Peptides against a protein of PDB entry 2L2L. Designs and how they scored, part 32

Target 1, 42 residues: chain A of PDB entry 2L2L
Amino acid sequence: SPEERERMIKQLKEELRLEEAKLVLLKKLRQSQIQKEATAQK

## One batch from the design tools (peptide; made by RFdiffusion4, then SolubleMPNN)

Design b2_p29_6_s4
Fold by OpenDDE base, seed 5:
Structure b2_p29_6_s4 (fold): chain B 42 residues (1-42), chain A 29 residues (1-29)
Amino acid sequence: as target 1 above (42 residues)
Amino acid sequence: IEKEIEQLEERVRELKAKIVELEKELEEL
């Protein structure tokens, strides 16, 4: 039904927002690791 | 971390594709 599709779209959009937020965090952690390694090699 | 980022970027692409598919099916009804 259209109502079932709308519910599924809402659920997938919520999951997408959580995964995008996690991706931003991991990219920040990656950058912090690179910076720590670059400072430890000096 | 790099492998986890790549896997998560893939998951984000899959979710976006599935949302677009369902939104299209909803517009056609």
Scores: peptide ipSAE 0.623, ipTM 0.892, DockQ to the pose 0.802
Fold by OpenDDE base, seed 4:
Structure b2_p29_6_s4 (fold): chain B 42 residues (1-42), chain A 29 residues (1-29)
Amino acid sequence: as target 1 above (42 residues)
Amino acid sequence: IEKEIEQLEERVRELKAKIVELEKELEEL
C-alpha cells in the first residue's frame, strides 16, 4: 500500500541519517590519525 | 578505519538507492 511504502521510506531515511552520522565520525577519526602521524614526524 | 569507511559509504549508497526506488514506486500509484 502507499501507506506501507511511506513507512518504509521513513524507516530507510532514519537508518540513512544514522549511517551518515557514523560516517562523519569515522572520517573525523581518520583525520585525527593522519594529524597524529603528521605531528609525530615533526 | 579505511575499510569501515568504504563499507559504510557503500551502505549509504544502497540506502539512497532503495529510498529512490520506493519514492518512484509511490509516484506511479
Scores: peptide ipSAE 0.623, ipTM 0.892, DockQ to the pose 0.818
Fold by OpenDDE base, seed 2:
Structure b2_p29_6_s4 (fold): chain B 42 residues (1-42), chain A 29 residues (1-29)
Amino acid sequence: as target 1 above (42 residues)
Amino acid sequence: IEKEIEQLEERVRELKAKIVELEKELEEL
């Protein structure tokens, strides 16, 4: 049904929001590791 | 971390593709 599809879309959009938030955190952690290595080599 | 980022970027692409598919199917009704 249209109502079932709309519920599925809302669930997938919430999952996407959580995965994108995790991706931002991992990219920040990666950048922090690169900066730590670059400062330890000086 | 690089492997986990790559896996998560793939999952984000899959989710976006599935959302677009379902939104299209909803508009065709």
Scores: peptide ipSAE 0.623, ipTM 0.892, DockQ to the pose 0.808
Fold by OpenDDE base, seed 1:
Structure b2_p29_6_s4 (fold): chain B 42 residues (1-42), chain A 29 residues (1-29)
Amino acid sequence: as target 1 above (42 residues)
Amino acid sequence: IEKEIEQLEERVRELKAKIVELEKELEEL
């Protein structure tokens, strides 16, 4: 039904926001690791 | 971390695709 589709879209949009937030944190962690390695090699 | 980023980027693409498919089906009704 249209109501079931709308509920599923809302659930998928919530999951997407959580996964995108996790992705931003992992990319920041990756950048911090690269910077630490680059400073340890000097 | 790089493998986890790649897996998460794939999951984000899959979620976006599913949302677009369901939104399209909702507009056609």
Scores: peptide ipSAE 0.623, ipTM 0.892, DockQ to the pose 0.779

## One batch from the design tools (peptide; made by RFdiffusion4, then SolubleMPNN)

Design b2_p30_6_s2
Fold by OpenDDE base, seed 5:
Parts: C-alpha cells; sequence; structure tokens
Structure b2_p30_6_s2 (fold): chain B 42 residues (1-42), chain A 30 residues (1-30)
C-alpha cells in the first residue's frame, strides 16, 4: 500500500541518517589518524 | 590503505544504496 511505502521510506531515511552520521565520525577518525602519523614523523 | 578507509568506502556504498532505494519508493508514490 502507499501507507506501507511511506513507512518504509521513513525507516530507510532514519537508517540513512544514522549511516551518514557514522560516515562523518569515521572521516573524523581517519583525519585524526593521519594527523597523529604526520606529527609522529616530525 | 588503512582498514578505516575500507570501512569508509563500504559505508559510502551503503549510503548510496539507501538513497537509491528511497528515491525509487518516492517515485512509486507519485
Amino acid sequence: as target 1 above (42 residues)
Amino acid sequence: MEELEKEIEQLKKKVELLKEKIKKLEEELK
């Protein structure tokens, strides 16, 4: 039904927001690792 | 290639697949 599709869209949008937030965190962790390695080589 | 970069690349693919699924379902509601 259209109402089932709307519920599925809402659930997928919530999952998307969680995975996008995780992606931002992992990118920050990557940047922190690169900076630590670059400072340990000086 | 750091293990973290592999996880970032996998997560980018998951995010893209979620966007495509959402787009398809939103098009089926028009």
Scores: peptide ipSAE 0.598, ipTM 0.888, DockQ to the pose 0.658
Fold by OpenDDE base, seed 1:
Structure b2_p30_6_s2 (fold): chain B 42 residues (1-42), chain A 30 residues (1-30)
Amino acid sequence: as target 1 above (42 residues)
Amino acid sequence: MEELEKEIEQLKKKVELLKEKIKKLEEELK
């Protein structure tokens, strides 16, 4: 039904938001690792 | 290549796949 599709879209959009938030955190962690390596080489 | 870069790349692919699934369902709802 259209209502079931709307529920599935809402669930997938929520999963997408969680995975995008995780991606932001991992990118911040990567940047912190790069900065630590760049400071340890000085 | 740090293990974290592999995880970031895998997560990018997962995010892309979710976007494509959402897009298809939104097209089927119109």
Scores: peptide ipSAE 0.598, ipTM 0.888, DockQ to the pose 0.643
Fold by OpenDDE base, seed 2:
Structure b2_p30_6_s2 (fold): chain B 42 residues (1-42), chain A 30 residues (1-30)
Amino acid sequence: as target 1 above (42 residues)
Amino acid sequence: MEELEKEIEQLKKKVELLKEKIKKLEEELK
């Protein structure tokens, strides 16, 4: 039904927001690793 | 390639797949 599709879209949009937030955190962690390596090579 | 870079790449693919699924369902609702 259209209502089931709307519920599915809302669920997928919420999952997308959570995965995008996780991606931001992992990118920050990566940047911290790169900085640690760059300081260990000096 | 660090294990973290693999996880970031896998998560990017998951994000794009979610966007495609959302787009398809939104087009089916018009």
Scores: peptide ipSAE 0.598, ipTM 0.888, DockQ to the pose 0.609
Fold by OpenDDE base, seed 3:
Structure b2_p30_6_s2 (fold): chain B 42 residues (1-42), chain A 30 residues (1-30)
Amino acid sequence: as target 1 above (42 residues)
Amino acid sequence: MEELEKEIEQLKKKVELLKEKIKKLEEELK
């Protein structure tokens, strides 16, 4: 039904926001690792 | 390749799949 589709869209949008937020955190962690490696090579 | 880079790549694929699913359902709701 249209109502079931709308509920599923809302759930998938919530999951998308959580996974996008996790992706931002992992990218920040990656940048911190790269910086640590670059400082250890000096 | 750090384990973190693999996790980032897997998560990018998951994010893209979620966007595609949302898009398809939004197109079916019009």
Scores: peptide ipSAE 0.599, ipTM 0.888, DockQ to the pose 0.621

